# Ledger of designs, part 62: peptides against a protein of PDB entry 6B9H

Target 1, 151 residues: chain A of PDB entry 6B9H
Amino acid sequence: AELCESLLTWIQTFNVDAPCQTVEDLTNGVVMAQVLQKIDPAYFDENWLNRIKTEVGDNWRLKISNLKKILKGILDYNHEILGQQINDFTLPDVNLIGEHSDAAELGRMLQLILGCAVNCEQKQEYIQAIMMMEESVQHVVMTAIQELMSK

## One batch from the design tools (peptide; made by RFdiffusion4, then SolubleMPNN)

Design b2_p19_1_s1 (from b2_p19_1, 9 letters changed)
Fold by OpenDDE base, seed 4:
Structure b2_p19_1_s1 (fold): chain B 151 residues (1-151), chain A 19 residues (1-19)
Amino acid sequence: as target 1 above (151 residues)
Amino acid sequence: MEEKRQETLEFFKQLLAES
């Protein structure tokens, strides 16, 4: 999906330690967890990150477990820190991500992370970084933000 | 292409203004 591919490109700008070159690389949630820690290390601290299993392999049950924790973290962050600025009525299906590497659902998960970035304390820096990306990515990001902020 | 980029950039400029 265009959303997933564009946001994968965006995720890669975080330069996290975990491999993040393919859609499959993101399905275990490790990259996403590391990105969230960069976005807000006070909230997504080491204690939080330690709950995410790193040696998951192809175990889709473990992937789903990680993804559920990440999704919960994002939702809690939205409510506790961001003041519910993000429309979270349409949530990604983490089962499809973990078991089938569903790109569309993964895109929705990355979209939620995007919402965290553009509303966090360093939102200005993240927005400015997006403005330096390719137009095609910018367009998808813009649309994704608009969708998140709509009421 | 440049036109599209400028349109998108205006969105983000506005987003920055609101932040």
Scores: peptide ipSAE 0.613, ipTM 0.912, DockQ to the pose 0.749
Fold by OpenDDE base, seed 3:
Structure b2_p19_1_s1 (fold): chain B 151 residues (1-151), chain A 19 residues (1-19)
Amino acid sequence: as target 1 above (151 residues)
Amino acid sequence: MEEKRQETLEFFKQLLAES
């Protein structure tokens, strides 16, 4: 999906420790968890990150478990810190991500993370970084932000 | 294409102004 492809490119700018070159690399949630920690290390602290299993291999059950924790973290962050600025009426299906590597649903998950970045304390820095990306990616990101913030 | 690019940049400029 175009959304997933563009947001994968965006995720790669974080230079996290976990491999993040393919859609499959993101399905276990480890990259996403590390990105969230960079976005707000006070909230997504080491204790939170340690709840995410890193050695899951192809075990889709463990992937889904991680993804559920991450989704909960994002939603809690939106409620507790961001003040409900993210539309959570259309949540990603983490089962499809974990079991089938569904790119469309993964795109929705990454979109939620994008929402965290552009609303967090360091939002100015993340917005400026996005403005330095390829125009095609910027356009998709813009659309994704607009969708998230629309009620 | 240039018009779309400018539209996108203006969006982010406005988003920055709100921050």
Scores: peptide ipSAE 0.620, ipTM 0.916, DockQ to the pose 0.896
Fold by OpenDDE base, seed 2:
Structure b2_p19_1_s1 (fold): chain B 151 residues (1-151), chain A 19 residues (1-19)
Amino acid sequence: as target 1 above (151 residues)
Amino acid sequence: MEEKRQETLEFFKQLLAES
């Protein structure tokens, strides 16, 4: 999916510790959790991060468990910190992500994280970083932001 | 291509202004 591939490229700019080169790399939620911690370490603190199992392997049940925690964290962050600035009307299906590495649903998950980045305390820096990305990726990111900000 | 890039950049510039 175009959304997933572009946002994967965006996620890679965070330079997290976990492998983040492929769609499959993101399905266990570890990369997403580390990215969220970078976005807002006060909210997504070590205690929160420690709830995400890192040694998941190919266990799709554990992946889904992690992904559910990630999604909850994102939604709670949106409501508690961002003031519901992003639209969560259509939530990603974490079951499809965990069990089948569904790129489209993963894209939706990453889109929510994008919403966190462009609305967090360091929003200016993240927006400026996006402005330096490849044109094709930047366009997809723009569209994704527009969709999130629409009410 | 450059025109499209500039249009996209204008979006982000406006987004920055709202921040």
Scores: peptide ipSAE 0.620, ipTM 0.914, DockQ to the pose 0.772
Fold by OpenDDE base, seed 5:
Structure b2_p19_1_s1 (fold): chain B 151 residues (1-151), chain A 19 residues (1-19)
Amino acid sequence: as target 1 above (151 residues)
Amino acid sequence: MEEKRQETLEFFKQLLAES
């Protein structure tokens, strides 16, 4: 999916420790959790990150468990810190991500993380970084932000 | 194509102004 591919490129700019070259690399949630910690380490602290299991392999049940925790964290962050700026009427299906590596649903998950970045305390830095990316990626990111903050 | 690029940049500039 175009959304997933563009946001994967964006996720790669965070330079996290976990491998993040392919869609499948993201399905266990480890990369996403590390990205969220970079976005707001005070909220997504080490105690929170330690609840995300590593060494998941191909166990889709463990993937889904991680993804559920991450989605919950994103939603709580939106409500408690961001002031409910992210529209959550179309949440990603983490079962499809974990069991089937569904790129469309993964794109929606990454879109929520994008929402965290462009609304957090460091939002200016993240927006400026996006403005330095390829135009095609910028366009997809723009539409993704518009969808998230539309009411 | 150039118009689309300019519109995209203006969107982010406007988003920065709201920040």
Scores: peptide ipSAE 0.618, ipTM 0.914, DockQ to the pose 0.850

Design b2_p19_1_s2 (from b2_p19_1, 10 letters changed)
Fold by OpenDDE base, seed 5:
Structure b2_p19_1_s2 (fold): chain B 151 residues (1-151), chain A 19 residues (1-19)
Amino acid sequence: as target 1 above (151 residues)
Amino acid sequence: SAARRAETRQFFQELLAQA
């Protein structure tokens, strides 16, 4: 999906330790967890990160377990820190991500992470970084932000 | 297109102004 591919490109700008070159690389949640820690290390601290299993392989059950924890973390962060600024009426289906590597649902998950970045304490820096990306990617990111913040 | 680029740039400029 276009959303997933554009946000994958955005995720790659974080330079996390875990491999993040393909959609499949994101399905175990490890990259996403590391990105969230970069966004707000005080909230997504080492204790939180240690709850995400890193040795997952192709086990879709373990992937789903990680993804559920990550989604919960994002939602809690939105409510507790961001003041519920993210529109969460359509949440990603983490079962489809973990079991089928569904790009559309993965895009929705990455969109929630985007919401964290553009609303966090370092929002200015993340927005400026987005503005340095290719225009086509910026446009997709723009529409994703608009959808998230619409009431 | 030029219009699309302008729209995108304007959006993020406004977003920065609100940050």
Scores: peptide ipSAE 0.717, ipTM 0.955, DockQ to the pose 0.887
Fold by OpenDDE base, seed 4:
Structure b2_p19_1_s2 (fold): chain B 151 residues (1-151), chain A 19 residues (1-19)
Amino acid sequence: as target 1 above (151 residues)
Amino acid sequence: SAARRAETRQFFQELLAQA
């Protein structure tokens, strides 16, 4: 839960259009998709974003569908753009996120997005932005990055 | 703690140096 809460705080710095105040707000994947587009709009372009359904409500099946697409996008981005710079040995269970709003698994998903940010073309800017956050959040983010970058 | 803050700061400084 600590990972999820810290990364939620980080996600909020992106100022996306979708509501992103609570864990529940993230479970439909819309915020995540919008964040990814900000990270790399050339890869996560409008065509990609349009595959994410925005009117999901409480439909956990639709949530899971979105989350699966997002996870695939992240993994493909890691392979095609980042050159496998992040470790994907432990993938988030999107079923638990979509159906049960599992904060631990959501944290894992946000961690993968963090990996995209700290390895993308604008990595320096994202790192500098993280350094401006509360120290306690920075520490959690540090640990998350270390886990991602470990081989 | 001060040590924890220093560790975190150092980590990101090094990360920036590699960026």
Scores: peptide ipSAE 0.718, ipTM 0.956, DockQ to the pose 0.909
Fold by OpenDDE base, seed 3:
Structure b2_p19_1_s2 (fold): chain B 151 residues (1-151), chain A 19 residues (1-19)
Amino acid sequence: as target 1 above (151 residues)
Amino acid sequence: SAARRAETRQFFQELLAQA
């Protein structure tokens, strides 16, 4: 999926510790959790991060458990910190991500993380970083942001 | 295309202005 591939490229700019080269690498939620901590370490603090299981392997049940926690964290962050600036009409199906590595649903999850980045305290820095990416990626990111902020 | 590039640049410039 174009959305997933572009946002995977974006996620890679965070240089997190966990492997983040493939769609499969993101399905356990560990990369996502580490990215969220970079976005807002005061909210997604070490205590929050420690609730995410790091040694998941191919256990889809554990993947789904992690993904549910991450999704909840994103939604809570949107409500408590960002003032519900992102649209939650269509939430990602974390079951499809965990069980089937569904790229489309993963793209939706990464889109929510994008929403956090472009609305957080350091939004200017993240926007500037996006503007330095390849134009094709920027265009997909633009569309994703527009969709998130549509009312 | 040039039009798409211009659209994308304008979007993020406006987004930065609001940040």
Scores: peptide ipSAE 0.718, ipTM 0.955, DockQ to the pose 0.907
Fold by OpenDDE base, seed 2:
Structure b2_p19_1_s2 (fold): chain B 151 residues (1-151), chain A 19 residues (1-19)
Amino acid sequence: as target 1 above (151 residues)
Amino acid sequence: SAARRAETRQFFQELLAQA
């Protein structure tokens, strides 16, 4: 799960309030929601964030519910704000993320968030931040961006 | 490798130019 591990490292640079050290930490969607709010707080505002349940624990049904909301938010953002600059052909299976902590599918979810960051209003700042990361991580991120922006 | 690093740097420089 090289993609997931590299993007987890990238996600950690956002310094969100929720724990984000492991793959398991991301499976409830709370970290991802907080990251999206940082990317575009006008779109992913408090009203949107409040729809994400924070006290999920190990309840995989609640995890999946959160992940579905997040995925919908990303897709809507891509359509309404980004002008469909990312590829929607390889959507993550949120059921596998929520129920089995599937790292490969989680990687695909984080890849979509990466697409939001490198296409948002503050894209320059996020790109520059990526360029300060470990070279091996940068390379994986580059590949992920290329995949997103290719038709 | 040096080539890989150069490729990565070039990619993000070009991405910045489009930003």
Scores: peptide ipSAE 0.718, ipTM 0.955, DockQ to the pose 0.866

Design b2_p19_1_s3 (from b2_p19_1, 10 letters changed)
Fold by OpenDDE base, seed 4:
Structure b2_p19_1_s3 (fold): chain B 151 residues (1-151), chain A 19 residues (1-19)
Amino acid sequence: as target 1 above (151 residues)
Amino acid sequence: SAAKRQQTQQFFQDLLAQA
């Protein structure tokens, strides 16, 4: 999926500790959790991050558990911090991500994280960083942002 | 295309202006 591929490239710019080279690397939620902590460490603090299990392996049940926590965190962040700036009527299916590594659904999850970045306190820095990426990635990111902010 | 690039860049410039 083009969305997932472009947003994976974007996620890689965060240089998190967890491996983040492939779609499969993202399915356990660890990379996503670490990215969220970088976006807003006051909200996604160490206590929050510690709820995400890092030793998951191929256990899709544990993946789904992590992904559910991450999705909840994103939604709560949108409600409590961002003031409902993100359109969340269409949520990613974390079951498909965890069990089947569904790239389309993963793309939607990463899109929500993108929404956090472009609406957080450091939004200008994240936007400027996106503007320095490859143009094809920028275009996909633009479309993703437009979809998130549409009301 | 150049037009597509410009459109995308303008979008982010506008987004920055609102930030």
Scores: peptide ipSAE 0.686, ipTM 0.944, DockQ to the pose 0.858
Fold by OpenDDE base, seed 2:
Structure b2_p19_1_s3 (fold): chain B 151 residues (1-151), chain A 19 residues (1-19)
Amino acid sequence: as target 1 above (151 residues)
Amino acid sequence: SAAKRQQTQQFFQDLLAQA
């Protein structure tokens, strides 16, 4: 999916420790958790990150478990820190991500993380970084942000 | 296109103004 591909490119700019070159690399949630920690290390601290299993392999049950924790973290962050409510109809199906590596649903998850970045304390830095990306990626990111901010 | 680039850049400039 175009959304997933563009947001994968965006995720890669964070230079996290976990491999993040393919859609499959993101399905265990480890990259996403590390990205969230970079976005707000005070909220997504080491104690939070330690709840995410790193040695998951191809175990889709463990992937789903991680993804559920990450999704909950994002939702709690939006409520407690960002003061924003996310519509349930826009939530990703983490079962499809974990079990089938569904790119469309993964795109939805990455979109939520994008929402965290462009609304966090260091939103200015993240927005400026996006403005330096490839034009086609910027356009997709813009559309994704617009969708999040439109109720 | 130039118009598309302008639209995108203006969007993020507006977003920065709200930051």
Scores: peptide ipSAE 0.690, ipTM 0.945, DockQ to the pose 0.829
Fold by OpenDDE base, seed 3:
Structure b2_p19_1_s3 (fold): chain B 151 residues (1-151), chain A 19 residues (1-19)
Amino acid sequence: as target 1 above (151 residues)
Amino acid sequence: SAAKRQQTQQFFQDLLAQA
């Protein structure tokens, strides 16, 4: 999906430790958790990150478990820190991500992370970084932000 | 297109102004 591919490119700019080259690389949630920690290390601290299992292999049950924790973290962060600025009426199906590597649903998950970045304390820096990306990626990111903030 | 580029750039400029 276009959304997933563009946001995967965006995720790669964080230079996290975990492999993040393919859709499959993101399905266990480890990359996403590391990105969230970079976005707000005070909230997504080491204790939070340690609840995400790093060695899950192809175990879809463990992937889903991680993804559920991450989704909860994002929603809690939105409520507690960001003031519920992210539209939570269309949530990603983490079962499809974990079991089937569904790119469309993964795109929705990454979109929520994008919402965290462009609303966090360091929002200016993340927005400026996005403006330095390729035009096609910027356009997809713009659309994704608009969808998140529409009420 | 140029129009598409301008639209996108204006969006992020507006977003920065609100940051």
Scores: peptide ipSAE 0.687, ipTM 0.944, DockQ to the pose 0.889
Fold by OpenDDE base, seed 5:
Structure b2_p19_1_s3 (fold): chain B 151 residues (1-151), chain A 19 residues (1-19)
Amino acid sequence: as target 1 above (151 residues)
Amino acid sequence: SAAKRQQTQQFFQDLLAQA
């Protein structure tokens, strides 16, 4: 999916420790958890990160468990810190991500993380970083932001 | 297109102005 590929490129700019080259690399949630910690380390602290299992292999049940924790963290962050600025009526299906590596649903998950970045305390820096990306990627990111913040 | 590039650039400039 175009959304997933563009946001994968965006995720790669965070330079996290976990491998993040392919869609499959993101299905266990480890990369996403590390990205969220970079976005707001006070909220997504080490105690939060330690609840995400890092050695899941191909176990889709463990992937789904991680993804559920991450989704909950994002939604709680949106409510408690961001003041519910993100549309959350269409949530990603983490079962499809964990079991089938569904790119469309993964795209929606990454879109929620994008919402965290462009609304967090360091929003200015993340927006400016996006503006340095390829024009085609910027356009997809713009559309994704518009969809998220359109109440 | 040039129009899309300009639209995208303006969008992020507006977003920065609100930050």
Scores: peptide ipSAE 0.690, ipTM 0.945, DockQ to the pose 0.900

Design b2_p19_1_s4 (from b2_p19_1, 10 letters changed)
Fold by OpenDDE base, seed 4:
Order: sequence, then structure tokens, then C-alpha cells
Structure b2_p19_1_s4 (fold): chain B 151 residues (1-151), chain A 19 residues (1-19)
Amino acid sequence: as target 1 above (151 residues)
Amino acid sequence: SLAELEKTRKFFEELLAQS
């Protein structure tokens, strides 16, 4: 999916420790968790990150467990820190991500992370970084942000 | 297209202005 591919490219700019080259690399949630920690290390602190299992392999149940924790973290962050600036009505199906590596649902998950980045304390830096990316990626990101902030 | 490029640029500039 175009959303997933563009946001994967965006995720790669974070240079996290976990492999993040493919859609499959994202399905266990480890990359997402590390990205969230970079976005707001005070909220997504080491205690939070430690709840994410890093040695998941192909265990889709563990993937889903991680993804559920991450999704909850994002939603809680939106409520507690961001002041509900993200439209969370349409949530990603983490079961499809974990069990089937569903790119469309993964894209929606990454979209929520994008929402965290463009609303966090360092939002200016993240926006400026996005503006340095390929125009095609910027366009997808723009659309994704518009969807998140629409009421 | 050029129009789309400018539209996208303007969007993020406005987003920055709101920050």
C-alpha cells in the first residue's frame, strides 16, 4: 500500500536499532516502539519499552500482543499528552498486522505514529524533516496528517 | 506536478506556522 510504503520510508529516517527495511520488519512492533521512544522519551520511557518483547520471531500472537501495547500507548499518549489532537475513530487492526502482515493496516498504525510526531514537543523538527523527503512521500504524509487532524 | 509540489510545500509551511 502507498501509505505503508511512504510511511516506512519516513520511519527509516529515525535510524532505530531494530531492522526496518521491510513491511515484515515492522510487524512485531519493535521498530514502532523504538520510534515512539525517540518521539517522546519521557513518555515512552525505558519502562514502557521494556514491555515490548524484542525476540518475537514469527510468533503472530506475540506480534499482536506487542502491537496492542503500542496502539494503547499511542492512544494514551494522544489523550494524556497531545490533548486528543488525533482522530482515533478509525484504528488499525493489529490482528491483521501481526498475523498477516497486512500493509494497509500497518500503514494506519504508522499513521498514528506520524500523528504523535507532528504533535509532540519536537513537532517542528519532524515537520521540517518531512519537508526534506521526496515529494511523493511528502504528499502521502500530508494526506495522512489531514486525515488524523480532521474532525 | 508543479502545482502539487507547491500545494504540499504550502501545507507544511502552514503547519509549521501553527506550531
Scores: peptide ipSAE 0.654, ipTM 0.932, DockQ to the pose 0.860
Fold by OpenDDE base, seed 2:
Structure b2_p19_1_s4 (fold): chain B 151 residues (1-151), chain A 19 residues (1-19)
Amino acid sequence: as target 1 above (151 residues)
Amino acid sequence: SLAELEKTRKFFEELLAQS
């Protein structure tokens, strides 16, 4: 999926500790959790991050458990901090991500994280970083943001 | 295309202006 591929490239710019080279690398939620902590460490603090199980391997049940926590965190952040600036009517299916590594659904999850980044306290820095990426990626990111911000 | 490049650049510049 184009959305997933572009946002994977974007996620890689965070340079988190967890491997983040492939779609499969993101399915356990660890990378996403670490990215969210970078976006807002006061909200996604160490206590929150510690709820995400590491070293889940291929256990899709544990992946789904992590992904559910992450999705909840994103939604709570949107409501409590961002003031519902992002559109969440079409939520990603975390079951498909965890069990089948569904790239389309993963893309939607990453899109929600993108929404956090471009609306957080450091949004200027994240936007400027996006502007330094390849134009093809920027175009996809632009479309993704427009979709999130649509009322 | 150059037109698409400009459109994308303008989008993010406007987004920055809201920041």
Scores: peptide ipSAE 0.656, ipTM 0.932, DockQ to the pose 0.847
Fold by OpenDDE base, seed 3:
Structure b2_p19_1_s4 (fold): chain B 151 residues (1-151), chain A 19 residues (1-19)
Amino acid sequence: as target 1 above (151 residues)
Amino acid sequence: SLAELEKTRKFFEELLAQS
């Protein structure tokens, strides 16, 4: 999916420790967790990150477990820190991500992380970084942000 | 296109203005 591919490119700019070159690399949630910690290390602290299992392999049950924790973290962060409410009917299906590496649903998850970045304390820096990316990626990111803000 | 580029740039500039 175009959304997933563009946001994967965006995620790669964080230079996290975990491999993040393919859609499959993101399905266990480890990259996403590390990105969230960079976005707000006070909230997504080491204790939170330690709840995410790093050695998952192809175990889709463990992937889903991680993804559920990450999704909860994002929702809690939006509610507790950002003062925003995300519509539950538009939430990504983490089962499809974990079991089938569904790019469309993964894109939705990354979109939520994008929402965290452009609304966090360091939002200005993240927005400026996005403005330095390829125009095609910027366009997709813009559309993704607009969709979030319309909810 | 140039029009799309300017539209995108304007969007993020406005977003920065709100930050």
Scores: peptide ipSAE 0.654, ipTM 0.932, DockQ to the pose 0.810
Fold by OpenDDE base, seed 5:
Structure b2_p19_1_s4 (fold): chain B 151 residues (1-151), chain A 19 residues (1-19)
Amino acid sequence: as target 1 above (151 residues)
Amino acid sequence: SLAELEKTRKFFEELLAQS
């Protein structure tokens, strides 16, 4: 999906330790967890990160378990820190991500992370970084942000 | 298109102004 591919490119700018070259690399949630820690290390601290299992392999059950924890973290962050600024009427199906590597649903998950980045304390830096990306990616990101902020 | 490019730029500039 176009959304997933563009946001994958965006995720890669974080330069996390975990492999993040393909859609499948993101399905275990490890990259996403590391990105969230970069976005707000005070909230997504080491204790939170340690709840995400790193040795998952192809175990889709473990993937889903990680993804559920990450989704909960994102939603809690929006409620507790960001003041519920993100529209969550359509949540990603983490079962489809973990079991089938569904790119569309993964895109939705990454979109929520994008929402965290553009609303966090360091939002100015993340917005400026987006403005330095390829125009086609910027366009997709813009649309994704607009969708999140619409109420 | 050029029009879309400008639209995108303005969007993020406005977003920055609100931050």
Scores: peptide ipSAE 0.655, ipTM 0.932, DockQ to the pose 0.871

Design b2_p19_2_s1 (from b2_p19_2, 12 letters changed)
Fold by OpenDDE base, seed 4:
Structure b2_p19_2_s1 (fold): chain B 151 residues (1-151), chain A 19 residues (1-19)
Amino acid sequence: as target 1 above (151 residues)
Amino acid sequence: MEELRKQTREFFEQLLAQS
């Protein structure tokens, strides 16, 4: 999916420790968790990160477990820190991500992370970084942000 | 294409202005 591919490119700019080259690399949630920690290390601290299993392999149940924790973290962050600035009515299906590596649903998950970045304390820096990306990526990101911020 | 570039740039500039 275009959303997933563009946001994967965006995710790669975070230079996290976990492999993040393919859609499959993101399905266990480890990259996403590390990205969230970079976005707000005070909220997504080591205690939070330690809840995410790092050696999941192909175990889709463990993937889903991680993804559920990440999704909950994002939603809690939105509520507690961001003041519910993003639309969380349309949530990604983490089962499809974990079990089937569904790119469309993964894109929706990454979209929520994007929402965290563009609303966090360092939102200016993240927005400026996005503006330095390829224009095709910027357009997809723009659309994704618009969808998140719409009420 | 040029219009798309302009619209995208303006969007993020506006978003920055809100920050």
Scores: peptide ipSAE 0.671, ipTM 0.935, DockQ to the pose 0.872
Fold by OpenDDE base, seed 2:
Structure b2_p19_2_s1 (fold): chain B 151 residues (1-151), chain A 19 residues (1-19)
Amino acid sequence: as target 1 above (151 residues)
Amino acid sequence: MEELRKQTREFFEQLLAQS
């Protein structure tokens, strides 16, 4: 999916420790958790990060468990910190991500993370970084943000 | 294409101004 591909490129700019080159790399949630910690380390602190299992291999049940925690974290962050600025009426299906590496649903998960980035304390820096990306990626990111901010 | 570039740039510029 174009959304997933563009946001994967965006996620790669965070230079997290976990592999993040493919859709499959993101399905265990470890990359996403590390990205969220970079976005707001005070909220997504070590205690939160430690709840995400890092060695899940191909165990889709463990992937889903991680993804559920991450999704909850994002939603809680949106409500508690961002002031409910993210449109979350359509949540990603973490089961499809974990079990089937569904790119479309993964894209929606990454979109929520994008919402965190463009609304966090360092929003200026993240927006500026996006403006330095390829134009095709910028366009997809723009539409993704517009969708998130639209209630 | 140029119009799309302009629209995208303006979007993020406005987003920056609001943040």
Scores: peptide ipSAE 0.671, ipTM 0.935, DockQ to the pose 0.843
Fold by OpenDDE base, seed 3:
Structure b2_p19_2_s1 (fold): chain B 151 residues (1-151), chain A 19 residues (1-19)
Amino acid sequence: as target 1 above (151 residues)
Amino acid sequence: MEELRKQTREFFEQLLAQS
């Protein structure tokens, strides 16, 4: 999916420790958790990050468990810190991500993380970083932000 | 292409102005 590929490129700009070269690399949630910690280390602190299992291999049950924690963290962050409401009926299906590496649903998850970045305390820095990316990626990111803000 | 590029740039510039 175009959304997933563009947001994967965006995720790679964070230079996290976990491998993040492919869609499959993101399905265990470890990269996403590390990105969220960079976005707001006071909220997504070390104690929160330590709840995400890092050695899950191909175990889709463990992937789903991690992804559920990630999604909950994002939702809580939006409600508690960003003051935003997210429609629960449009949330990504973490089961499809964990079990089938569904790129469309993964794209939706990354879109939520994008929402955190462009609304957090350091949002100016993240927006400026996006403006330095390839123009085709910028356009997809713009559309993704517009969709989030229109809900 | 240029029109789309311009619109995208202006979007993020406006977003920065709101930050």
Scores: peptide ipSAE 0.670, ipTM 0.935, DockQ to the pose 0.846
Fold by OpenDDE base, seed 5:
Structure b2_p19_2_s1 (fold): chain B 151 residues (1-151), chain A 19 residues (1-19)
Amino acid sequence: as target 1 above (151 residues)
Amino acid sequence: MEELRKQTREFFEQLLAQS
């Protein structure tokens, strides 16, 4: 999916320790958890990150478990820190991500992370970084932000 | 296409202004 592909490119700019070259690399949630820690290390601290299992392999049950924790973290962050600015009407289906590597649903998850970045304390820096990306990626990111900020 | 580029730039500039 176009959304997932563009946001994967955006995720790669974080230079996390976990491999993040393919859609499959993101399905276990480890990359996403590390990205969230970079966005707000005070909230997504080491204690939070340690709840995400890193030795997952192809076990889709473990993937789903991680993804559920990450989604919960994002929603709590939105409510407690961001002031509920992100529209959570359409949540990603983490079962489809974990079991089937569904790119469309993964895109939705990455979109929520994008929402965290453009509303966090360092939002100015993340916005400026997006403005330096490829034009086509910027357009997709713009659309994704607009969808999140809409009521 | 040029208009799209302009609109995208203006969107993020406005977003920065709100931050």
Scores: peptide ipSAE 0.670, ipTM 0.935, DockQ to the pose 0.893

